# Peptides against a protein of PDB entry 6IDX: the designs that were tried, part 15

Target 1, 380 residues: chain A of PDB entry 6IDX
Amino acid sequence: KELAKLSADVTFATEFINMDGIIVLTRLVESGTKLLSHYSEMLAFTLTAFLELMDHGIVSWDMVSITFIKQIAGYVSQPMVDVSILQRSLAILESMVLNSQSLYQKIAEEITVGQLISHLQVSNQEIQTYAIALINALFLKAPEDKRQDMANAFAQKHLRSIILNHVIRGNRPIKTEMAHQLYVLQVLTFNLLEERMMTKMDPNDQAQRDIIFELRRIAFDAESDPSNAPGSGTEKRKAMYTKDYKMLGFTNHINPAMDFTQTPPGMLALDNMLYLAKVHQDTYIRIVLENSSREDKHECPFGRSAIELTKMLCEILQVGELPNEGRNDYHPMFFTHDRAFEELFGICIQLLNKTWKEMRATAEDFNKVMQVVREQITRA

## One batch from the design tools (peptide; aimed at target 1 N324)

Design b1_p11_5 (made by RFdiffusion4)
Pose (drawn by RFdiffusion4):
Formats: structure tokens, C-alpha cells, sequence
Structure b1_p11_5 (pose): chain A 370 residues (1-223, 234-380), chain P 11 residues (1-11)
């Protein structure tokens, strides 16, 4: 108890650390008996002292043994134990992950997605905060080539709806640190879109060109003389600036292939809305048609700018858009809503092709005022 | 609020 009190003072901490005092604590956790059952209070003070001592930055986090790591991960992976032990255990794991790539790798193997998500279902907001913080730390430290798989795994175990039901709509008001973790989670989530945003289409890749052909087919085949007239104009009546080679339009980065992903999502998941938008504007040879392909690419870019895809998380922000915690594919759903809004605004302005940038500005103002 | 507001604008 006394050690937990004094360890926050750097003057004391240095003295204790210089006698390998941290090892006394780690050895106790590694091999001490009946710690959770008979000595939980002592164990809580031990973990408090350990974290306080490590927070002074005198020694590297890499000093910790695999045995110590496993024991702390064990306290998190178990059917919940004492709240004080769990809080400190989650905090120790977060610090280990943030401070070492090696510790991240070992910890990622010792804890499951389901175990971490289950700690969000406790009524204690600090436990919830550290659970989200550990999740955020794993995302921050995951190799670029593993982060997407981790997101899918968390999504399959309902991380989003659990946060929505147990944190955002929970009884306890969200305090500043929890709000900060939700902000970080949202930033990391949007940043999963960044690679596709910056990926150019290869116009010479037939498989990629066939995706555009399929997009056009879904809409034009819903319309016979009129259908033939649409196809004679290649991709003009689908609204692409490059009528004959629309794949070139997807070399613009941002938004790149993310725009294609959004269009395909709208066509497959919301086929009626996609067909309505395209057919209202595919036989219009007055200058008043809303060009789908050009509009979708620019809207995708605009949404990426509005939502700050690619921005790094920082210490000063605690903001988040709560509606993104209500749908597994909220970004793509937002695209669909905004493309309908764009078409409505286009018609309200009796817009022509020359008005394209003005309409996009009005749409930007509509979205950002919402 | 954003999704609901944008959906209402579409109506």
C-alpha cells in the first residue's frame, strides 16, 4: 500500500527502481500464489505501484518477461475478475502495446476480440474506457497489412453495436476520457478507407474495367430504342467525364478506387435508388442531366474531406459523429444518402453541367450544416 | 442527427 502511494513520486521511484524494485513486483505477479483469491487487494496495489514506477520513463517496457505479459493478459482474458485488477491489467497492456512493437505482437496473441469486447459490457465506465483504449492501441500498432483483418474480426463480434448500446446509449454520461477514446476509434476506423482512397484504377486491367461495365449494365438494362441510344454513347449517359474510357476517371486520387467501391455498393445494396438516379439522367439530352459518374467520384472525395479520412488522431480532439456507430457500413450508407441529396439539390437548382462546382458547394454546405 | 437530417432533406 505504501509503495503504491510513494511510487508516484519520482524522487522515491528512482531509489526503488535502482534496487531492481520493479522486479520485486513482476516476480510477485509471475509466481505469487492465490493472488486473485486471497491477495487481490495486495495485487491491486502491486499493479498500481508497477504502473506508477513505469510511468516515470526511467526503464524500457521491453524489460518485461513473457511470463509477466502472459499473467497480465490472463487477468484480462478470464471471466471477469476483481474490477481494480481488471482496470490496472487493461492499463498495463495498453502501455505495453503503445511502447513496443514486440510487446504488441505477444499481447495480440494472448487476448481475443471477444474477451476484449466483453469488458465493454460492464457498468464501470473506467473499465470500458481502458477496454476501448486497448482496442485503439492494438489498431495503432498493428502492421498496415493486418489492421483491416483486425477491424473485420472486431466487427463480426459486434464491437460497434456493443459500444452503441453500452457506452453511447449507456446510463452513465460519457466523460472526457471516454469521449477521447471514441474519437480515436472513429479516426482509426475512417483511416481504414485511406488506402483505397489513394489507389488509382489500372485502366488496362480488364477485371477493373468490367466492374464499370457491370455498373452500367445494372442501370441501362432496367430501361428498348431508348436503351440502345444510351449504349451508343458509351459511358456518357452514366455521367463519366471520360465517355469512352471511364476507367481513367478513377485514376484521380483521392478518391480513386474508393469511389468505385461506393458506386458498386449503391448499385448492389440499393439497386432501386441507383437505377432511379441513373435513368432520370441517362436520356436527358438537355443540358440539365446530373452526371452520375462525375458526381459520385467528386462526392466520394468530398466525404473523404469532410470526415477527414487520412488524418492522424491527436491529443486535442474528443469529437465524434455518433451516427457512424449505428451501421456496419455507415460510410457507404452515407454515400448513398448524399448522392440522393446531390441529385435533389441538382434538380432544385435546375442545374446544368456548367453549374457542377456550384452544386457540389451547395451539397457541401448541406452536409456540413447537418 | 446527420443521417436523419440528410434523409429528411431528401424528402
Amino acid sequence: KELAKLSADVTFATEFINMDGIIVLTRLVESGTKLLSHYSEMLAFTLTAFLELMDHGIVSWDMVSITFIKQIAGYVSQPMVDVSILQRSLAILESMVLNSQSLYQKIAEEITVGQLISHLQVSNQEIQTYAIALINALFLKAPEDKRQDMANAFAQKHLRSIILNHVIRGNRPIKTEMAHQLYVLQVLTFNLLEERMMTKMDPNDQAQRDIIFELRRIAFDAETEKRKAMYTKDYKMLGFTNHINPAMDFTQTPPGMLALDNMLYLAKVHQDTYIRIVLENSSREDKHECPFGRSAIELTKMLCEILQVGELPNEGRNDYHPMFFTHDRAFEELFGICIQLLNKTWKEMRATAEDFNKVMQVVREQITRA
Amino acid sequence: SLFETLEEMNE

Design b1_p11_5_s1 (made by RFdiffusion4, then SolubleMPNN; from b1_p11_5, 6 letters changed)
Fold by OpenDDE base, seed 5:
Structure b1_p11_5_s1 (fold): chain B 380 residues (1-380), chain A 11 residues (1-11)
Amino acid sequence: as target 1 above (380 residues)
Amino acid sequence: DLFKKLLELNK
């Protein structure tokens, strides 16, 4: 207990470390010896002292043994651990993950997000906070391939559901620390969109072109069997498609693929458009046809609007930016839906279309409409 | 809730 208190002092810490004191603490953890009277209390203070000593940055986190990591991970994975030990163990693992890629790899082998979710189902908000903090650390430090695996819809759905039910909808105020961790998790989740946001469409990729063609089909040929799309369109057919792409509001009516070569938002805009068209087909068709039937210059260009809105949403959500330590603003909606970004897009594109009509906008007013929509979204 | 607010704006 006294050591844990004194370990917060840098002068004491320096001298204690110089005397190999931290090695003694690590060995106490590594031994796992439960035979001592008051073992749990002693261990809690040992872990506190260790954490406080390491926080001075005098000793590299890479000094820890695999046995130490396994013991700490064991305290997190075991169902009946003292709350004080659990809290400190979560904090130690977080620090290890954040400070060393090599330790991340070892920890990621010993613990899963699924195990950490169990610590969210408790009434202790401090434990919940540290559990989310560790999840966030693992997410942040995961290589790109593993981030996608962590992003697996089922694991995320379960995590989001647990957070929603046990944290956000809990019968207690959300503390600043928890709000920050929820913010971080939100940011890290949206950063998964960065790849698609920065992916340029290849105008020569037939599969990508077929998506644009599918958007046309859904809008104008919704009752037509997709099997009857005859191949090599006659010149008349090419001219028809150019008209349809104009009606869809693409900037490049001849080759709409060119509209998706700019990054951001790249292919992410096309993903949003396709999601809207497939999941909210009636809304999509309505938006497109209401504007395509207008003979006046007041048509809202859906394609252009969808691209610029996707870009705007990425900017508002700070996609590709690291979480800021000073922020705690999270949106509960992002924990309620599996496809929250696409659903947000679907709401915002309707708002844009409404705002365009209300403003009686023309193509010249496009940027003004986008500014108004931005203000509406950011003030909401 | 951002969705609720935005949905109200769409009415």
Scores: peptide ipSAE 0.297, ipTM 0.923, DockQ to the pose 0.886; fails the geometry check
OpenDDE base, seeds 1, 2, 3, 4: peptide ipSAE 0.291, 0.286, 0.293, 0.295; ipTM 0.921, 0.921, 0.922, 0.922; seeds 1, 2, 3, 4 fail the geometry check

Design b1_p11_5_s2 (made by RFdiffusion4, then SolubleMPNN; from b1_p11_5, 5 letters changed)
Fold by OpenDDE base, seed 1:
Structure b1_p11_5_s2 (fold): chain B 380 residues (1-380), chain A 11 residues (1-11)
Amino acid sequence: as target 1 above (380 residues)
Amino acid sequence: SLFESLRSLIE
């Protein structure tokens, strides 16, 4: 107990570390011997002292043994009655993951996000905070391939549900520390969009061109019987498609695929448009058709607007940027939907369309409309 | 919520 308190002092820590005191603490954890009287209390203070000593940055985290890691991971993965041991173990694992890629690899083999989710299903907000912090650390330090796997995993859907139900919709005020961890998780989740945001459309890829054609079909042919097979590519038909792509508000009416070669937002804009068209078909059709029927130069170019809005949303959400330690602003709604970004896009594109009408905008006012919409989104 | 606030701007 006294050691744990003194370990917060840098002078004491330096001297204690110089005496190999930290090695002694690690060996106490490694021994795992439950035979000691007051083992749980002793262990809690040992872990506290260890963490406080390591927080001075005097000793590399790489000094810890695999046995130590397994013991700490064991305290997190096993049902423990002692909250103090669990809290300190979560904090130690977080610090290990954050400070050492080698330790991350070892920890990622010993614990799963599923095991950490169990610590979110408790009433103790501190345990919840440490559990999310460790999840965030694992997410942050995961290789790109593993981050994508984490994103696609049932664990993430379940994680969002558990966070929503047990943390966000809990009957307790969210503390600043938890709010920060929720912010971090949100940022890390949005960073998964970076790949698509930086993916250029290949104008020669037929499958990608078929998506653009599907956008046209949904907008203009949705009421027409599927019997109009895409017949022979006559010049008249190409001219017809050019007109349709103009009505869709693409910048390049001849080859809309060229509009998606700019990164950001690249293919992410096309993903958003396709999601809107498939999931919110009535909204999509309405937005397209109300602008396609106008002859007054007040047409809102949907395609261009969707691309620039996607880019703007990426900028607002800071897609691809690391979490800021000083921020705690999270949006609860991003935990409610599996496709929260696409849903946000669907709301914002309607806002853009409304704002365009209210401003009586023309194509020359495009940037002004986008600025107004940016202000509306950032103030919301 | 952000979404609710944004929806209120659309309506």
Scores: peptide ipSAE 0.237, ipTM 0.906, DockQ to the pose 0.869
OpenDDE base, seeds 2, 3, 4, 5: peptide ipSAE 0.238, 0.228, 0.235, 0.234; ipTM 0.906, 0.904, 0.905, 0.905; seeds 2, 3, 4 fail the geometry check

Design b1_p11_5_s3 (made by RFdiffusion4, then SolubleMPNN; from b1_p11_5, 5 letters changed)
Fold by OpenDDE base, seed 4:
Structure b1_p11_5_s3 (fold): chain B 380 residues (1-380), chain A 11 residues (1-11)
Amino acid sequence: as target 1 above (380 residues)
Amino acid sequence: SLFEELKKLIE
């Protein structure tokens, strides 16, 4: 107990570390010996002292043994552990993950996100916060392949559901620390969009061009079975759809693929458009047809609008940026919707279309409309 | 929520 308190002092910490005191603490954890009276209390203070000592940055986190890691991970993975030990163990694991890629690899083998999610299903917000913090650390330090695995639809959905039900909809106010971790999780999740945001469309890629054609088909040929895609003569026929691409509001109505060569938002805009067309087909068709039937120069160019809106949303959500310390602004919609970004796009494109009408905008007013929409989104 | 507020703006 006294050691834990004194370990916060840098002078004490330096001397204690010089005396190999931290090694002694690690060995106490490694021994796992439950035979001592007040073992749990002693262990809690040991872990506190260890954290405080390590926080001085005098000793590398890589000094810890695999046995130590396994013991700490064991405290987190066991269903019945003292809350004090659990909290400190989560904090230690977070610090290890953040400070050492080698330790991340070892920890990622010992702990699953599922085990951490179980610690969200408690009434203790502090435990919940540390659990999310560790999830965030693992997510941040994961290699891209593993990050994608962590971000799989199921894991994310389950995590979001648990957070929604046990944290956000809890009968307690969300503390600043929790709000920050929710913000971090949101940022890290939206950063998965960065690849698509920075992916240029290849105008020569037939599969990508077929998506654009599918957008046309859904808008104008909704009753046509996609199976009736005419054979080899299709490309010449596709070139004849210049009028339809103009009605869809593409800037390059001859070759709409060129509109998606700009990064950001690149292919992410096309993904959003396709999602809208497939998941919210009625909304999509309504927006397109309403503007396609106009001849009064007040047509809202859907294609251009969708691209610029996607870019704007990426800017607002700071896609590709690391989370900032001190930020705690999270969007509950992130936890209520699968594919929240695409759903946000679907709402915002309707807002844009409405705003365009209200402003009686023309193509010359495009940037003004976008600015108004930006203001509307950022004030919501 | 952002989503709810934005929906209100569309209605």
Scores: peptide ipSAE 0.231, ipTM 0.900, DockQ to the pose 0.882
OpenDDE base, seeds 1, 2, 3, 5: peptide ipSAE 0.230, 0.234, 0.214, 0.233; ipTM 0.901, 0.902, 0.897, 0.901; seeds 2, 3, 5 fail the geometry check

Design b1_p11_5_s4 (made by RFdiffusion4, then SolubleMPNN; from b1_p11_5, 4 letters changed)
Fold by OpenDDE base, seed 2:
Structure b1_p11_5_s4 (fold): chain B 380 residues (1-380), chain A 11 residues (1-11)
Amino acid sequence: as target 1 above (380 residues)
Amino acid sequence: SLFESLRQLNE
């Protein structure tokens, strides 16, 4: 107990470390000997002293043994561990993951996200915070290929549901530390969109062109039996599609694929448009047809608007940026739905279309409309 | 409002 208190002092820490004191603490953890009547209390203070000593940055985290890691991971994976030991063990694992890629690899083999989810189902917000912090550390330090796997896993759907029900909708106010960890998790989740945001469309790729054609089909051919495609000549068909792409509000009416060559938002804008067209088909068709029937230059260009809105949403959500230690602003709505970004896009595109009408905007007012929409989104 | 739509996503 006294050691744990004194370990917060840098002068004491330096002297204690110079006496190989930290090695003694690690060996105490490694021994795992439950023979002492006050073992749990002694262990809790040992782990506290270890953390406080390591926080001075005098000793590298790489000094820890695999046996030490397994013991700490054991305290997190076992169901009947003292709360004080569990909390400190989560914090130690977080620090190990953040400070050493070698330790990350070892810890990722010993601990599952499923085990960490169990620590979110408790009433103790401090344990919940450290559990999310460790999840965030694992997510941050994971290779890019493994991040996508972590995101696609049933674990993420379950994780968001547990966070929503046991943390956000809990009977206790969210503390600043928890709010920060929820913010970090949200940022790391949105960073999974970065690949699509930075993917340029290939205007010569037929499969990508077929997606744009599907957008046209859903908007204009939804009632037409595919059998009645009139066999009229290839040139008339090309001219017809150019008109349809103009009505869809693409900047390049001849080759709409060119509108998706700019990164950001690249292919992510097309993903949002396709999601809207398939999942919210009535809303999509309404927006397109309301603007396609206008000849008064007050038409809202859907294609251009969808691209610029996707870019704006990526900027607002800071897609591709690292979490900032000073921020704690999280949006509960992103924990309610698997496709929350696409759903947000669907709401915001309707807002944009409404705002365009209310402003009686023309193509020259496009940037002004986008600025008003940005203010509306950021004040919501 | 956007806020109401966002609330509906939260319910």
Scores: peptide ipSAE 0.018, ipTM 0.688, DockQ to the pose 0.195
OpenDDE base, seeds 1, 3, 4, 5: peptide ipSAE 0.018, 0.019, 0.016, 0.018; ipTM 0.683, 0.647, 0.647, 0.654; seed 3 fails the geometry check

Design b1_p11_6 (made by RFdiffusion4)
Pose (drawn by RFdiffusion4):
Structure b1_p11_6 (pose): chain A 370 residues (1-223, 234-380), chain P 11 residues (1-11)
Amino acid sequence: KELAKLSADVTFATEFINMDGIIVLTRLVESGTKLLSHYSEMLAFTLTAFLELMDHGIVSWDMVSITFIKQIAGYVSQPMVDVSILQRSLAILESMVLNSQSLYQKIAEEITVGQLISHLQVSNQEIQTYAIALINALFLKAPEDKRQDMANAFAQKHLRSIILNHVIRGNRPIKTEMAHQLYVLQVLTFNLLEERMMTKMDPNDQAQRDIIFELRRIAFDAETEKRKAMYTKDYKMLGFTNHINPAMDFTQTPPGMLALDNMLYLAKVHQDTYIRIVLENSSREDKHECPFGRSAIELTKMLCEILQVGELPNEGRNDYHPMFFTHDRAFEELFGICIQLLNKTWKEMRATAEDFNKVMQVVREQITRA
Amino acid sequence: SKMREYLRKTS
């Protein structure tokens, strides 16, 4: 108890650390008996002292043994133990992950997505905060080529709805540190879109060109002389600036292939809305048609700018958009809503092709004021 | 959480 108190003082901590005092603590955790059952209070003070000593930055986090790591991960992976032990255990794992790629790799193997998510279902907001913090730490430290798989795994176990039901709509008001973790989680989540945003279409890749053909087919085949007239104009009546080679329009980065993903999502998941928008504007040879392809690409880019896809998380922000915690595909759903808004605003302005940038500005103002 | 502190150091 006394060690937990004094270890926050650097003057004391240095003395104790210079006698390998941290090893006394790690050895106790590694091999001490009945720690959770008979000595939980002692164990809580031990973990408090350990974290306080490590927070002085005198020694590397890489000093910790695999045995110590496994024991701490064990306290988190178990059907919940004492709240004080769990809080400190989650905090120790977060610090290990943030401070070492090697520790991240070992910890990622010792704890499951389901075990972490289950700790969000406790009524204690600090336990919830550290659980989300550990999740954020794993995302921050995951290799670029593994982060997407991790996101899918957390999504399949309902991380989003658990956060919505147990944190955002929970009884306890969200305090500043929890709000900060939600902000970080949202930033990391939006940043999963960044690679596709910056990926150019290969116009010479037939498989990619066939995606655009499929998009056009879904809409034009919902319309016979009128259908023929649409196809004779290649992709003009689908609204692409490059009428004959729309794949070239997807070389603009941002938004790149993310725009294509959004269009395909709208066509497949919301086929009626996609068909309505395209057919209202595919036989319009007055200058008043709203160009779908050009509008979708620019809207995708605008949404990426509004939502700050690609921005790094920082220490000064605690903001988040709560509606993104209400749908597994909220970004794509937002695209669909905004493309309908864009078409409504276009008609309200009796807009022509020359008005394209003005309409996009009004849409930007409508989204950002909402 | 050390997350805010980490983000400050990495900024």

Design b1_p11_6_s1 (made by RFdiffusion4, then SolubleMPNN; from b1_p11_6, 6 letters changed)
Fold by OpenDDE base, seed 5:
Structure b1_p11_6_s1 (fold): chain B 380 residues (1-380), chain A 11 residues (1-11)
Amino acid sequence: as target 1 above (380 residues)
Amino acid sequence: TRLREYLAKEE
């Protein structure tokens, strides 16, 4: 207890480290000797002292043994561990992950997000906070391939559900620390959109062009069997498609693929449009047809609007930015759905279409409408 | 820092 308190002092820490004191603490953890009277209390203070000593940055985190990592990971993965030990173990693992890529690799082998979810199903908000903090650290330090796997994992669906039900909808106020961790998790989740946001459409890629064609088909040929898509577009068909792409509100009616060459939002805008068209087909068709039938120059250009809205949402959500330590603003909606960004887009495109009508906007008012919509989204 | 804040509440 006294050592744990004194370890917060840099002068004491320096002298204690110079005496190999930290090595003694690590060996106590590594030994796992439950034979000592008051083992749990002693271990809690040992872990406290270790963490306080390491927080001075005098010793590299890379000094820790694999045995030490396994012991700490064991305290997190085992059921019915003392809350004091669990909390300190989560904090140590977080610090290890954040400070060393080599330790991240070792910890990621010993602990899964699924094991950490169990610590979210408790009444202790402090434990929940440390568990999310470790998840966030693992997510932040994961290589690109593993980040995508973490996002796609069924564990993430379960994680979101558990966070929603046990943290956000809990019968207790959310503390600032928890709010910060929820913010961090939200930011890290949205950063997975960065690749698509920065991916330019290739106008020569037939598969990408077929997506744009599918948007046209869903809007205008929804009653026609897709089997009758006549492959060889005669010149009359090309002219028909140009008209349809104009009615869809693309800027380039001849080659809509050119509208997706700008990054941001690149292909992410096309992904949002396709999601809307497939998942919310009635909403998509309604928005497109309501504007395509207008001859009064008050048509809302869906294609252009969807691209600029996707870009705006990326800006509002700060896609591609690292989480800031001083921020604690999170949106509960992003924990309610697997494709929360696309669902947000679907809500916001309806808001945009409504706002466009209410303003009686023309193409010249486009930027003004987008500004009003931005204000509406940021105040919601 | 979080651990310090926790310890400061337990004292």
Scores: peptide ipSAE 0.040, ipTM 0.771, DockQ to the pose 0.060
OpenDDE base, seeds 1, 2, 3, 4: peptide ipSAE 0.037, 0.008, 0.008, 0.039; ipTM 0.771, 0.439, 0.453, 0.770; seeds 2, 3 fail the geometry check

Design b1_p11_6_s2 (made by RFdiffusion4, then SolubleMPNN; from b1_p11_6, 7 letters changed)
Fold by OpenDDE base, seed 2:
Structure b1_p11_6_s2 (fold): chain B 380 residues (1-380), chain A 11 residues (1-11)
Amino acid sequence: as target 1 above (380 residues)
Amino acid sequence: TRLREHLAKEE
């Protein structure tokens, strides 16, 4: 107990480390001695002293043995571990993951996100915070190839549901540190959109062009009886599509694919439009047809609006940016739906369309409408 | 650290 308290002092820590004291502490944990297991308090103080000593940055985390990692991971994986040991073990694993890529690789082999989810189902908010912090550390330090797999595990209805029901909807106020960890998790989840946000459309890719054609089909052909024989000449068909792409509100009526060559938001805008058209078809058709039937220059250009809104949402959510230590602004809505970004887009595009009408906007007012919509979204 | 803040509340 006294060692754990003194280990917070840099002068004591320096002298203790110079006497190989940290090596003694690591060996005590590695030995798995029944003495430490019988005296949970002694183990808790040993782990506290170890972590406090390492926090001074005098010793590299790479000095830690695989046996030590396995012991700490064992304390996290065992169902009947003392809460004090569990908290310190989670904190040690978090620090290992954050400070060493080599330790990350070893820890990622010993611990699954599924094991950490069990620690979210407890009534102790501190344990929940340490569990989310370790999940976030693993997510942050994951290689890009594994990051999507972790994200798929996060997009799993199960983790999201547990966070929502046991953390966010818990019968207790969310502390600042938990709010920060939820913010970090949210940012890391939205950073998965970065690839699509930075993917330029290829105007020559037929498969990508077929998605734009599908948007046209859903908007204009959904009510048309298939009896209109495709037999009118190729030129009339090209002229028809140019008109339809104008009615959809694309900037380039001849080749709408050119509107998706700007990054951000690139292909992410097309993904949002397609999601809206397929999942919220009635809303999509209503927005498109309402603006396509206007001859008064007060039409809201859906295609342009969807692209700029997607870009704006990426800016608001800071897609592609690392989490900031001073922020704790998490949005509970993002834990309620699997496709939360696309659903947010669907809400915001309706808000944009409404705001456009209320302002009696023209194409010249486009930037003013977007500014008003930004203020509405950021205040909500 | 979060741990120090937690420990300071348990004392």
Scores: peptide ipSAE 0.129, ipTM 0.854, DockQ to the pose 0.059
OpenDDE base, seeds 1, 3, 4, 5: peptide ipSAE 0.129, 0.128, 0.115, 0.128; ipTM 0.855, 0.854, 0.852, 0.853

Design b1_p11_6_s3 (made by RFdiffusion4, then SolubleMPNN; from b1_p11_6, 5 letters changed)
Fold by OpenDDE base, seed 5:
Structure b1_p11_6_s3 (fold): chain B 380 residues (1-380), chain A 11 residues (1-11)
Amino acid sequence: as target 1 above (380 residues)
Amino acid sequence: TRLREYLRKEE
């Protein structure tokens, strides 16, 4: 207990480390010997002292043994561990993951997000906070291939559901630190969109062009079987498609693929449009047809609006930016849906279309409408 | 840092 208190002092820490004191603490943990009287209390103070000593940055985290990592991971993965030990073990693992890529690899082999989710189902908000903090650390330090797997995993859907039900909808106020961890998790989740946001459409990629054609089909040929889509038609059909792409509100009516070469938002805008067209087909068709039937120059250009809205949402959500330590502004809605960004886009595109109508906007008012929509989104 | 804040609240 006294050692744990004194370990917060840098002068004491320096001298204690110089005396190999930290090695003694690590060996106590590595031994796993439960035979000592007051083992849980002693271990809690040992872990406290270890963490406080390491927080001075005098000793590299890479000094820890695999046996030590396994013991700490064991305290997190085993049921019915003392809350004090669990809390300190979560904090140690977080620090290990954040400070060493080598330790991240070892820890990621010993613990799963599924095991950490169990610590979110408790009434202790501090344990919940440390569990989310460790999940965030693992997510931040994961290689790009594993980050996408973590996001797509059933564990992520389950994680969001558990956070929503046990943390956000809990019968208690969210503390500042929990709000920060929820913010971090939100930022890390939206950073997965960065690849698509920075992916330019290849105008020569037929598969990507077929998506644009599918958007046209859903809007104008919704009752037509895609199998009866007449092949690359005569000059009359090319002229019809140019008209259809104009009615869809693309800037380049001849080659809409060119509208998706701008990064940001690149292909992410096309993904949002396709999601809207497939998942919210009635909403999509309504928005397109309401504007395509207008002859009064007050048509809202859907294609252009969808692209610029996607870009604006990426800016508002700070896609591709690292979490800021001083921020705690999380949005509960992002924990309610698996496709929360695309659903947000679907809400915001309807808001944009409504705002456009209310303003009686023309193409010249486009930037003004977008600014009003930005203010509405940022206040919601 | 978080652990320090916790320890300060338990004292």
Scores: peptide ipSAE 0.039, ipTM 0.772, DockQ to the pose 0.063
OpenDDE base, seeds 1, 2, 3, 4: peptide ipSAE 0.032, 0.029, 0.031, 0.031; ipTM 0.776, 0.767, 0.771, 0.770

